# Peptides against a protein of PDB entry 1IK9, part 44

Target 1, 211 residues: chain A of PDB entry 1IK9
Amino acid sequence: MERKISRIHLVSEPSITHFLQVSWEKTLESGFVITLTDGHSAWTGTVSESEISQEADDMAMEKGKYVGELRKALLSGAGPADVYTFNFSKESCYFFFEKNLKDVSFRLGSFNLEKVENPAEVIRELICYCLDTIAENQAKNEHLQKENERLLRDWNDVQGRFEKCVSAKEALETDLYKRFILVLNEKKTKIRSLHNKLLNAAQEREKDIKQ
Target 2, 207 residues: chain A of PDB entry 1IK9 as posed
Amino acid sequence: MERKISRIHLVSEPSITHFLQVSWEKTLESGFVITLTDGHSAWTGTVSESEISQEADDMAMEKGKYVGELRKALLSADVYTFNFSKESAYFFFEKNLKDVSFRLGSFNLEKVENPAEVIRELIAYALDTIAENQAKNEHLQKENERLLRDWNDVQGRFEKAVSAKEALETDLYKRFILVLNEKKTKIRSLHNKLLNAAQEREKDIKQ
Target 3, 195 residues: chain B of PDB entry 1IK9 as posed
Amino acid sequence: MERKISRIHLVSEPSITHFLQVSWEKTLESGFVITLTDGHSAWTGTVSESEISQEADDMAMEKGKYVGELRKALLSVYTFNFSKESAYFFFEKNLKDVSFRLGSFNLEKVENPAEVIRELIAYALDTIAENQAKNEHLQKENERLLRDWNDVQGRFEKAVSAKEALETDLYKRFILVLNEKKTKIRSLHNKLLNA

## One batch from the design tools (peptide; made by RFdiffusion4, then SolubleMPNN)

Design b1_p11_4_s2 (from b1_p11_4, 7 letters changed)
Fold by OpenDDE base, seed 3:
Structure b1_p11_4_s2 (fold): chain B 211 residues (1-211), chain C 211 residues (1-211), chain A 11 residues (1-11)
Amino acid sequence: as target 1 above (211 residues)
Amino acid sequence: as target 1 above (211 residues)
Amino acid sequence: SWFEELEKLKQ
């Protein structure tokens, strides 16, 4: 079961924050339970998949698009752009919400709610859910922080090994060339010496023939 | 201002969860505001730095150690070990808590609370704080997740460059040796050829002298 | 080793 709590302002009571809880199984499309509270009273209603489908059809809206609008309205509150306006009558227990476009507001949906007999239990459960969510998110934050610190160390270690490998490659190439130049120069000197000995032997033979 | 909300169970009402909010400036030692709620009623009291100091002295406990026990009791709830027991009288508005050791329970502190006239406002503000804390922790989680994904990519990139550098170093060494062996073998062949020419020239001269 | 081959090449 998934749950989202949002703060909303009602047109009838703009001075007080209300809380809108929506709970559902797997997808909001399959139906949901809606709970409204002002921190003193609570009201709950169940919306079925068939009601959601009927509202989408009555609006001539594709079901997935309609559920997308329900998700924006009911799970994010009004949002920073006040695109969704919420209305509730405590007398009739009728909850409805509108989408505000530039020149046109239209009703997006409506629900009949029932007044909860024990609102304190609903409020306590709502606060418990908030505290549990905070604890889970804190544990996740601590885990991600430790993982970030590990990944940063591992990155620094590999970077340092890479830089050492680059430097060692350049040093190896330079050292090998120096060693090979020395050995080649010794062999070149021996070749020059042997050539000079051959030239001298040829000159001595030419002197011995001239006697 | 710092704030912590905890769930507690009262000895007088073990069937219902209560919520203990503590709010303070910089350190718990400087004093705090305590709020208790059952989701219907709320009670608030202020504890001064002087009261905390007096309670520490009366207990013959060092102030920092006493504040450390207050922090464990009031900010973590009972905890998983039920080390702290909470008591509240709605009639007297007297809140007290005990530390349970193996064979001895002792009173750690007590507060006189006042019943809040508008508990719904306190409850709404408490829920708002929970929702804001959830939003902040979610934003932090999303940031840390993106940073982890970045660090993992950066680590993989450096690791791949390091492995290429290692392989390139080994390949360079092998290639340089092969090239130098070829050049040295050419020079060795030239030295051997020149030595043979010198030996032949010496043998021809020895024949010419016998002639 | 390559070093032993280099020493044989000095020779």
Scores: peptide ipSAE 0.021, ipTM 0.847, DockQ to the pose 0.022
Fold by OpenDDE base, seed 5:
Structure b1_p11_4_s2 (fold): chain B 211 residues (1-211), chain C 211 residues (1-211), chain A 11 residues (1-11)
Amino acid sequence: as target 1 above (211 residues)
Amino acid sequence: as target 1 above (211 residues)
Amino acid sequence: SWFEELEKLKQ
């Protein structure tokens, strides 16, 4: 079961924050339970998959599009943009909500709710769910924080090894060149020495021929 | 202002979860406001810094130790170990809590609470605080998740550059040695050729002297 | 390149 609680303002009671809870199994399309509370009274209703399908058909909307609009209205809370208006009559237990677009407002859906006999139990369970969600999110935050610290340490280790590898490559190249030049210069000196010995031997032979 | 909400069980009503809210400015030692609710009724009390000091003195506890015990009792919730027991009389509005140790239970503190006239407002504000805390923790989780993904990408980039640097260093060393060996072998061949020319010139001169 | 310097050293 999935659940979302949001704050809403009712058009009839704009000064009193209400809470809209929606609970469903896997997908909102398969039906949901809606609960409305003002912190004293609670009202609940069950919306079936067949009712959602019928409302989509009555609105001439594709079912997935209609469910997408329901999700935005009922699960996102009243966004700061007042895109959705909520109405409830405590007398008739009729809940309806409208989507407000720039030039057009239209009814998105409506539900008949029933007054809960023991609202305190519903309110306690709602608070329990909020506290459980806080605890789970805190545990997740602590885990993510520790993982961030680990990843940062691992990044710094690899970065330091990379910089050492770059420096070691440049140092290796420089050292190999220096060693190679020394050995080459020794061989060049030996070649020059042997060439001079050949020239001297040729000059001595030319002197011996000239007696 | 800091706030903590916890679930507690009252000894008098063990089947009904109660909620204990504690709010304070900076430190619990400077005083706090306590609110108890069952989701229908609410009770509140204010505990001053002077009352906390007096209770610590009456218990013959060091103030910081006493405040440390208050923090564990009132802000940690009833831990699974039933280390703290909570008692409340709705008639007298007397709230007291005990610390249960293996061989000894003792009263840790007590408060006179007052029944709230409009409990629905207190309950709504409590739910609002829970929802705000959930939203803040969700935003923090999303931020930490994005940061983890960034750090992981950055780690993979540096790791890949490091591996390329290692391979490039080994390849450089191998290439430089191969090139150097070729040049050295050419110079060794030239030295051998010049040495053979010197030996031949010496043999020719020895023939000319014997003639 | 150092290799061009080495080639000049071949000569």
Scores: peptide ipSAE 0.023, ipTM 0.847, DockQ to the pose 0.023; fails the geometry check
Fold by OpenDDE base, seed 4:
Structure b1_p11_4_s2 (fold): chain B 211 residues (1-211), chain C 211 residues (1-211), chain A 11 residues (1-11)
Amino acid sequence: as target 1 above (211 residues)
Amino acid sequence: as target 1 above (211 residues)
Amino acid sequence: SWFEELEKLKQ
């Protein structure tokens, strides 16, 4: 089961933060359990896949698009844009919500809830879920932090090896050229010396012919 | 202000999860506000630095060690080791907790609480804090995940550059040696040719003398 | 090694 808790404000009680819990299996489209609480009372309703389909049909909206709007309304909470208005009658236990567009508001959905007999149990379970979620997220955070630190070390190690490789390549090129120039200069000197000997021998032969 | 919420079980109500909220400024040693709730009722007490010091003195425990035990008891919740037992009288509003060692249990601390007039407000605020903490931890986790993905890409990029640098170093050495051998062989051939010319010139001179 | 061959070529 997946679960999302969101804070909402009811039009009837804008000064009292309410909490909207939605619980579902795999997809919100298959139906869900909605729970509303003010921290004292709780109200729960089950919404079936058939009710979701009927609401989509009544709106003349494609089911997947409607479920997408339900997800934004019920799982995002009051996003900072106040795009969704929530209404609840404690007397009738009727919950409905509207989507507010710039020039038009329209009812997006409505559900009958039932007042929970033991709201404290629902509230305790909700708090337990929050604490479990915090613990799981903290454990993930610690794991990701350790992995981040590992990756950074591994990056620094490879970077340092790379820099050494670059420097070693440049040093190798410089050393090889220096060695090459030395040997080449020796061979050039030997060639010049042999040419001078050949010139001298030719000059001596020309002197020996001239007696 | 720092805050920690923990689930606890009271000796008097082991079937009902209670929530222990502790709030403090910078250090638990400076005092704290303790709030207990069962999801219906709430009880709050303020514990001063002087009370913490007095409890440490009464226990003949060094204050820092005592605060360390308080932190383990009150902020860790019931760790899976049941090392701490929590007791609360709803009638007297007296809260006390014990440390359970293998052969000995001892009272670690005690506080007078006051029943909160509006427990729903305290519970709503507690749930809000949990939801805020979840959102903050999710944002941190998303950030760390993106950073890990970045670091992994950066590592792969440097690793690939390093491998190319290694291969380029080996290729450079091989190329420089090939070029060097070519030039050196040309110079050696020129030296051999000049020596042969010198030998021929000497042999011709020796023939010219015999003739 | 190529290096040892080059050193032999110094000679």
Scores: peptide ipSAE 0.023, ipTM 0.848, DockQ to the pose 0.021; fails the geometry check
Fold by OpenDDE base, seed 1:
Parts: structure tokens; sequence; C-alpha cells
Structure b1_p11_4_s2 (fold): chain B 211 residues (1-211), chain C 211 residues (1-211), chain A 11 residues (1-11)
């Protein structure tokens, strides 16, 4: 079961924050339970997949688009632009909400709710769920923080090894070149020495022919 | 202002989850506001730094140790071991809590609370705070997740560059050595050629003397 | 490259 609690303002009671809980299985399209509370009273209703389909048809809206709008309205709250207006009559227990566009407002959906006999149980359970969600999110946050710190250490370690490898490659190239030049210079010196011995032998032979 | 909400069970009403809110400025030692609710009624009291000091003295406990026990009792809830037992009289508005040790239970603290006239406001504010805390923790969690994914990419990139650097260093050493051997072999061939020319010149001179 | 300098040293 998935659940979302949002705060809303009712048009009838704009000074009193209300809480809208929506609970569903897998997808909002399969139906949902809606619960409204003001912190004293609570009202609950079940919306079936058939009712969602009927409401989409009555609106002449494609079901996926309609469910997308329901998701925005019921799971996000009013949002920062008051795009959704919520209405509830405590007398009729009729809940409806409108989407406000620039030039047009239209009713997006409506549900009959029932007044809960023991609202304190619903409120306590709602608070429990909030506290559980806080604890779960905090534990996840602490885990991600520790993993982040681990990854940062591992990154620094590999970066430092990489920098050492780059420097060692350059040093190796330089050292091998220096060592090779020394050996080449020794061989060049030996070549020069042998060439001088050949020149001397040729000069001695020219002297021996000239007696 | 710091705040913590915890769930507790009262000894008098073990079947009904109560919520204990504690609010303080910087440190619990400076005093705190305690709020108790059952989702229908609420009770609030203010505990001063002077009252905390007096309660520590009355218990013959060092203040820092006492505040440490208050922090465990009031901010953690009962915990998994029911180390703290909470008592509240709705008639007297007297709240007290005990620490349960293996062989001894002792009263850790006691506070007079006042019944809130409009408990719905307190409950709504408490739910609002829970929802705000959820939103903040979720945003922090999404940030840490994105940072974790970034650090993992950065680690993989540096690791791959490091592996390439290691392989390139080994390849460089092998290539340099092969190239050096080729040049040395050319110089060795030139030395051998010059040495043979010297031997031939010496043999020709020995023939000219015997002639 | 060091190798181009080495090829110049061959010559």
Amino acid sequence: as target 1 above (211 residues)
Amino acid sequence: as target 1 above (211 residues)
Amino acid sequence: SWFEELEKLKQ
C-alpha cells in the first residue's frame, strides 16, 4: 500500500489547514482511500477504479490524463500556484476539487466521504505514519551520507594513485632516456676510438711505402 | 528552535498511542516546551532551566547526566526496551516518567501540564511540522542520491584512467626497451665492422713486411 | 618525442 498525506486549504475554511491522506495499492488508477482531517474531525471515502473511469468519462478526458491530474491534485496538495481548489461540505460530506486555469476553472473530481466516529484513531495513525516516514527517511539519509563519505574517500584514493602513476610514467620515460644516452655515448666513444686506430694504421702504411 | 516528536505509551492508557513533542532553543538544558496529545486532547507545559536544575538537585544527579537522561527519555520515546515509563493524569495534568533499571525503577522527572483549549490547532501544527520534516528530509535525500551517483561516476572515470595509465606505463617501458635494443645493435654492428677493418689492415701490413 | 631525438642520435 502506498500513502501520501498533503496539507490543503478548503475554500470554506481557508484559515484552517486540512490534511488530505490518499492511500492506494500500486497505482492510483486502481482506486484509493481518501481521508480528510482538520485535527479534530475526520472524513473517509473509498474511490473505486470504476468511479475513476466514470469520472474520466463524464469529464470527456482520457483516463490516463485524468489519473495524472488526480495525482497532481490529491498527492501534491494545492501546490505553490493554487492550481487546485478544494471544497468540502461538512454537512453533506461532499468533497470536490477544481483545476484553475488562466481563463477557466473546471471541476476535476468529487467524492462522497463519511464522517469517522473515532477521529482520534485516524489522527493518531496519521501522526504515526508521519513519524515512521521521518524515521525511514532519516535512516536512508544517514546511509546515503555514509556511502557518500565512502565514495569520496575512494575517489581521493584512486585520484592520488592516478597522479602518482602519471608522475611515475613521466619519471620512467626520463630515466630510461638518460640511461640509454649514457650507453649510446659509450658506444659512440668506442666507434670514435676504433676509427682513430684505423686512421693511424693507414698513416703508418703510407710511411712504410714512402724507403 | 529545535523540536522532536515521539510516540509514547502511557501506563494508564497503554492501548492508545500518545505523542510527546519537545521543543527547545539550542540545548534541552536551557529549558523546553513539552506537549502531549492523544489525537483529540492536548496538554502543554514549559520547563525552565531552573526547574531542570532543581529536578537534578532533588535527584542528587549531576546536571549534565540528568539532561542526558531527559534527552533519552523525552526525545527517543519509550525505545525498544521500554527503559522509560510514562505516566500522565488527565485529572491533575501531572506528567511523570520513570527509568526502569534491572532491579530498580526511579522517577526521572515530573511536570505540570495545562490542557490546551483548542487541541486541533496543536494537532494541525504537529502534523504540519511532520510534513515539513518529511519534505526537507526527502529533498536532502534526493540531493545526497544525486551526489552519490555523481561521485560513483567520477570514481569510475578516475579508476578507468588509472588502469589505462598503469597499462600505458608498462607498454612504454616495453616499447622504449625494444627501441633502445635496436639502436644499440646498430652501434654494435658498426663497432664489429670497424674492428674487422683494423684486423685486415694489420694482416696487410704483416704481408708487406714479409714481402 | 624522446624517440625522435633518439632517431636523430642514430643518424
Scores: peptide ipSAE 0.022, ipTM 0.847, DockQ to the pose 0.021

Design b1_p11_4_s3 (from b1_p11_4, 6 letters changed)
Fold by OpenDDE base, seed 3:
Structure b1_p11_4_s3 (fold): chain B 211 residues (1-211), chain C 211 residues (1-211), chain A 11 residues (1-11)
Amino acid sequence: as target 1 above (211 residues)
Amino acid sequence: as target 1 above (211 residues)
Amino acid sequence: SWLEELEKLEQ
């Protein structure tokens, strides 16, 4: 089961924060449980998949688009102020919300809620869920932090090996060229020496012919 | 101001979760505000630095060690079951907690609380703090996740460059040796040719002398 | 080894 808690402001009670809890299985489209609380009283209603489909049809809106609007209204919290307006009558237990666009405000949906007999239990469970979510998120943060520190160390190690490899490649090239030049110069010296011996032998033969 | 909310179980009400909020400035040692709630009623008390010092002295415990025990009792939540036992009388508004060791249970501290007139406001503010903490932790998680993904990409890029550098070093060494052998073989062939010319010139001179 | 081939070339 998935759950989202959001703070909302009611038109009837703009001075106090209310909390809107939505609970669902896999997708909001399959239906959900909505719970409203002011920290003293609580009200709960169940919305079926058939009710969601009927509301979408009554609005002449495609079901997936309508569920997308429900998700923004009911799960985003107070999104950017003014896009969604929430209304609740404690007397009728009627909850409705409107989408406010620049030139058009329209009712997006409405639910009949029932007053919870033991609101303290609902409030305690809601606080427990918040504390569990905090603990899970803290554990995830600590894990991600340790992984970041590991990845940074591993990156520095590979970077240092790469820099050493570049320097070792340049040093190898330089050393091999130096050795190559030395051996080539020795062979050039031997070639010059043999050429000079050939020239001397030819000059001696020319002297021996002139006697 | 720092704040920690923890779930506790009272000896008097073991079937219901209570919430213990502690709020302090910079350090718990400088004093704190303690709030207890069951999701319907709330009780608050202020503990001064002087009261903490007096309790440490009465226990014959060093202040820093005592504050360390307070931090474990009041901020850890229900730590491993059984180390800290919480007691509260709604009639006397007296809150006390005990440390349970294997062979010794002792009172760690006690506070006089006052019943809050508007518990719904305290509960709403507590839920708001939980929701704000969830939002902050989610933003931190998303940031750390994006940083992990960046570090992993950067690591893979450097690793791939390093592997290419290793392969390029081996290829360079092999190519330089092949070129070296080719040029040296050319010089060896020239040396052999010049030696043969010298031997032939010496043999011709020996024929001319016998002539 | 490469060194042994170099030594054979110096010779």
Scores: peptide ipSAE 0.017, ipTM 0.847, DockQ to the pose 0.023; fails the geometry check
Fold by OpenDDE base, seed 1:
Structure b1_p11_4_s3 (fold): chain B 211 residues (1-211), chain C 211 residues (1-211), chain A 11 residues (1-11)
Amino acid sequence: as target 1 above (211 residues)
Amino acid sequence: as target 1 above (211 residues)
Amino acid sequence: SWLEELEKLEQ
């Protein structure tokens, strides 16, 4: 089961933060449970897949688009500047919400809620879920932080090895060239010496032919 | 201000999860505000630095050790198997907690709480804080996840460059050797050819003298 | 070592 708790402001009680809990299985389209609380009272309703389909049809909206708007309205949390306006009558237990566009507001959906007999249990469970979510997110944060620190070390280690490899390659090339220049110069000196000996032998032979 | 909310079980109401909120500035030693709620009623008390010092003295415990035990008791959240037992009388508004060791339980601290007139406001604020903490932790998680993915890419990139550098070093050494063997062999061939020319010139001169 | 191969090439 997926669950989202959001803060909302009701048009009737703009000074009192209400909490809207939505719970669903896999997709909001397959139905959901909506719970509203003010921290004293709670109201709950179940919305079926058929009711979602009917509400989409009544709005003449494509179901996927309608469910997309429901997801934005019910799961995003509404701030006072939000595109979504929430209304609830404690007398009728009728909950409805509107989408406010520039020049037009339209009702996006409506649900009949039932007053919960023991709101304290619903509120306690809601707080428990928040605390569980905090603990789970903290454990994930600590894990990700440790992995991040590990990856930073591993990156620095490989970077340092890479820099050493680059320097060792340059040093190897330089050393090999220096050694080869020495060997080549020695062989060039031997070649020059042998050429001079050949020139001298030819000059001596030309002298011996001239008596 | 630092704040921690924990679930606790009261000895008097073991079936009802209570929530213990503790709020403090910098250190729990400088005093704290304790709030207890069952999701319907709330009770609040302020504990001063002087009260903490007095309670430590009355217990004949070193203040730093006492505050360390307070921090464990009040901030860790108690499960049913926890070393800490919580007691509260709704009639007297007296809250106390014990540390349970193997063979001995002892009172660790006690506070007079006051019943909050509007518990719904305290409960709403508590839920708001939980939702804010969830949002902050989610934003941190998303950031750490993105950084983790970045560092993984950067590590793979440097690792791949390092492996290429190692292979390029080995290839450079091999190529330099092959090239140098060719040049040295050419110089050795020239030296051998020049030696043979010198030997032939010497043999011709020895023939010309016998002639 | 590569040094020993160089020394053999000097001979």
Scores: peptide ipSAE 0.018, ipTM 0.848, DockQ to the pose 0.021; fails the geometry check
Fold by OpenDDE base, seed 2:
Structure b1_p11_4_s3 (fold): chain B 211 residues (1-211), chain C 211 residues (1-211), chain A 11 residues (1-11)
Amino acid sequence: as target 1 above (211 residues)
Amino acid sequence: as target 1 above (211 residues)
Amino acid sequence: SWLEELEKLEQ
């Protein structure tokens, strides 16, 4: 079961924050349970997949698009754009919400809610869920933070090895060239010496022919 | 202002989860506000720094150690060890908590609470705080996740550059050696050729003398 | 090693 709690403002009671809990199995499309509370009273309703389908049909809207609007309305709360307006009558227990567009508002959905006999239990469970969610998110944050610190160490280690490899490559090239020059210069000196010996031998032969 | 909400069980009402909110400025030692709720009623009390100091003195405990115990009791909730037992009388509004050790239990603190006139407002504010904390923690989680993904990419990039550097170092050594051998073999061939010319010249001289 | 081959080539 998935659930989302959002704070909403009712048009009839704009001075008090209400909380809208929506609970569903796998997808909101499969139906959901809606719970409304003001922190003193609570109201609950169940919305079936068939009701969602019927409401989408009545709106001449594709079901997936309609469920997409339900998700935005019911799970995001009153976003900063007041795109969704929530209405509830405590007397009739009738809850409805509208989508406000620039030139038109339309009813997106409506639910008959039942007043919960023990609102304190619903409120306690709602607070418990919030506290559990906080604890889970904190544990996830601590894990991600430790993983970030690990990845940062691993990055620094590889970076340091890479810099050493670059330096070692440059040093290797320089060292190999120095060694090569030494050996090459020795062989050049030997070639020069042998040429001088050949020149001297030729000069001596030319002297011996000239008696 | 810092605050922590925890779920606790009262000895007098073990069947219902209570919520203990503690709010403080900078440090718990500076005093705190405690709020207890059962999701229907709420009770609030203020504990001053002087009361904390006096209670530490009465317990013959160092203040920092005492505050450390207060923090464990009041901010961790009923941990799995039931090390802290919470008691509350709705009639007297007297709240006290005990630390249970293997062989002894002792009262760690007590507070006179006042019944809140508008518990729904306190409950709504408490739920709002929970929802705000969830949103903040979710935003932090998303940030840390994106940062982890970034660090992992950066690590893979440096690792790939490092592997290329290692391979390039080995290839450089091999290439420099091959080039060196080619040049060295040319010089060795020249030395051999010059030695053969010297040997031939010496043999010709020896023939000319025998002639 | 290439170094040992180089040393043999000095010889």
Scores: peptide ipSAE 0.017, ipTM 0.848, DockQ to the pose 0.021
Fold by OpenDDE base, seed 5:
Structure b1_p11_4_s3 (fold): chain B 211 residues (1-211), chain C 211 residues (1-211), chain A 11 residues (1-11)
Amino acid sequence: as target 1 above (211 residues)
Amino acid sequence: as target 1 above (211 residues)
Amino acid sequence: SWLEELEKLEQ
C-alpha cells in the first residue's frame, strides 16, 4: 500500500490546519482510502475505481487525465499557489475540492466521508507513519552521505593518479629526448671525425701524385 | 529550538502508543519542554536547568552523565531493548521513567505535567512538524542523490582520462624507441660506409707506394 | 634495459 499525508486548509475553517491522508494500492486509479483529520476528529471514506471512472465521465474528462488531477490535488495538498480549494461539511460529512484556474474554478471531485468512532487510533497511526517515514529517510540520508564521501575519496584518488601519470609522461618524454640527443651527437661526432680522416687521406694522396 | 518526537509505551496503557515530544534550546541540560500525547489528550511540562541539576544531585549522579541518560531516555524513546520504562498517571498528571539494568531498575526522572486545554492544536502542530521534517529530509535526499550522480560522472571522466594517459604513455615510449632505433641505425650505416671508404683509400695508397 | 639495447646499438 502506498500512502501520502498532506496539510490542507478548509474553506470553512481556514485558521485550522487539517491533514489529508490518501492510501492506495499501486495506482490511485484503482481506488483509494481518504482520511481527513483536524487532530481531534477524523473522517474516512473509500473511493472505488468505479467511482473514479464515473466522476471522470461526469466531468467529460479522460480517466488518465482525471487521475492525474486527483494525484495533484490529493497528494500535493494545497500547493503554495492555492490551485486546489478544499471544502468539508462536518454535519453532512461531505468533502469536495475545486481546481482554481486563472479564469475558471471547477469542482474536481467530492466524497462522502464517515466520522471515525475512535479518532485517536487514526491519529496515532498517522503519527506512527510519519515517524517511520522520518526514520527511513534519515537512514537513507546517512547512507547517501557515506556514499558521497566514498565517491569523493575515490575521485580524489583517481585525480591524483591522473596528475602523476601526466607528469610521468612529460618526464619520460623529456628524458628520452635528452638521451636520444646525447647518443645522436656522439654518432654525429664520429661521422665528422671519419669525414676529416677521409679528407686528410685524399690530400696526402694528391701530394704523393704531385714528385 | 531543537525538537524530538518519539513513540513510547506506558506501563499503564501498553496497548496504546503514546508520543513523547521534547523541545530544548541548544542543549537538553539548559532545560526542556516535554509534551505527552495519546492522539486525543495532551499533557505538557517545563523542566528547568535547576530541576535537572537537582535531580542529578538527588541521584548522586554527575550532571553531564545524568543529562546523557535523559538524552537516551527521552530522545530515543523506548529502544527495542525496553531499557527505559515510562509511567504516567492521567489523574495526578505524574510522569516518571525508569532505567532497567540487568540486575537493577531505578527511577531516572519524574515530571509533573499539566493537561493541555486544546490538545488538538498540540497534535496538529506535532503532525505539521513531522511533515516539515519529512519534506526537509526528502529535499536533502534528492540533493545528495544528485550530488552522488555528479560525483560518479566526474569519477568516470577522470578514470577514462587516466586510462587514456596510461595508454598514451606506453604508446609514446614505444614510438620514441622505434624512431630512435631507426635514426641510430641510419647513423651506424653511415659510419660503416665512411669506414669502408677509409679502408679503400688506404689500400689504394699502399698500391701506389708498391708501384 | 632499453639503455643496454642502446649501448649494444652504439657498439
Scores: peptide ipSAE 0.018, ipTM 0.847, DockQ to the pose 0.023; fails the geometry check

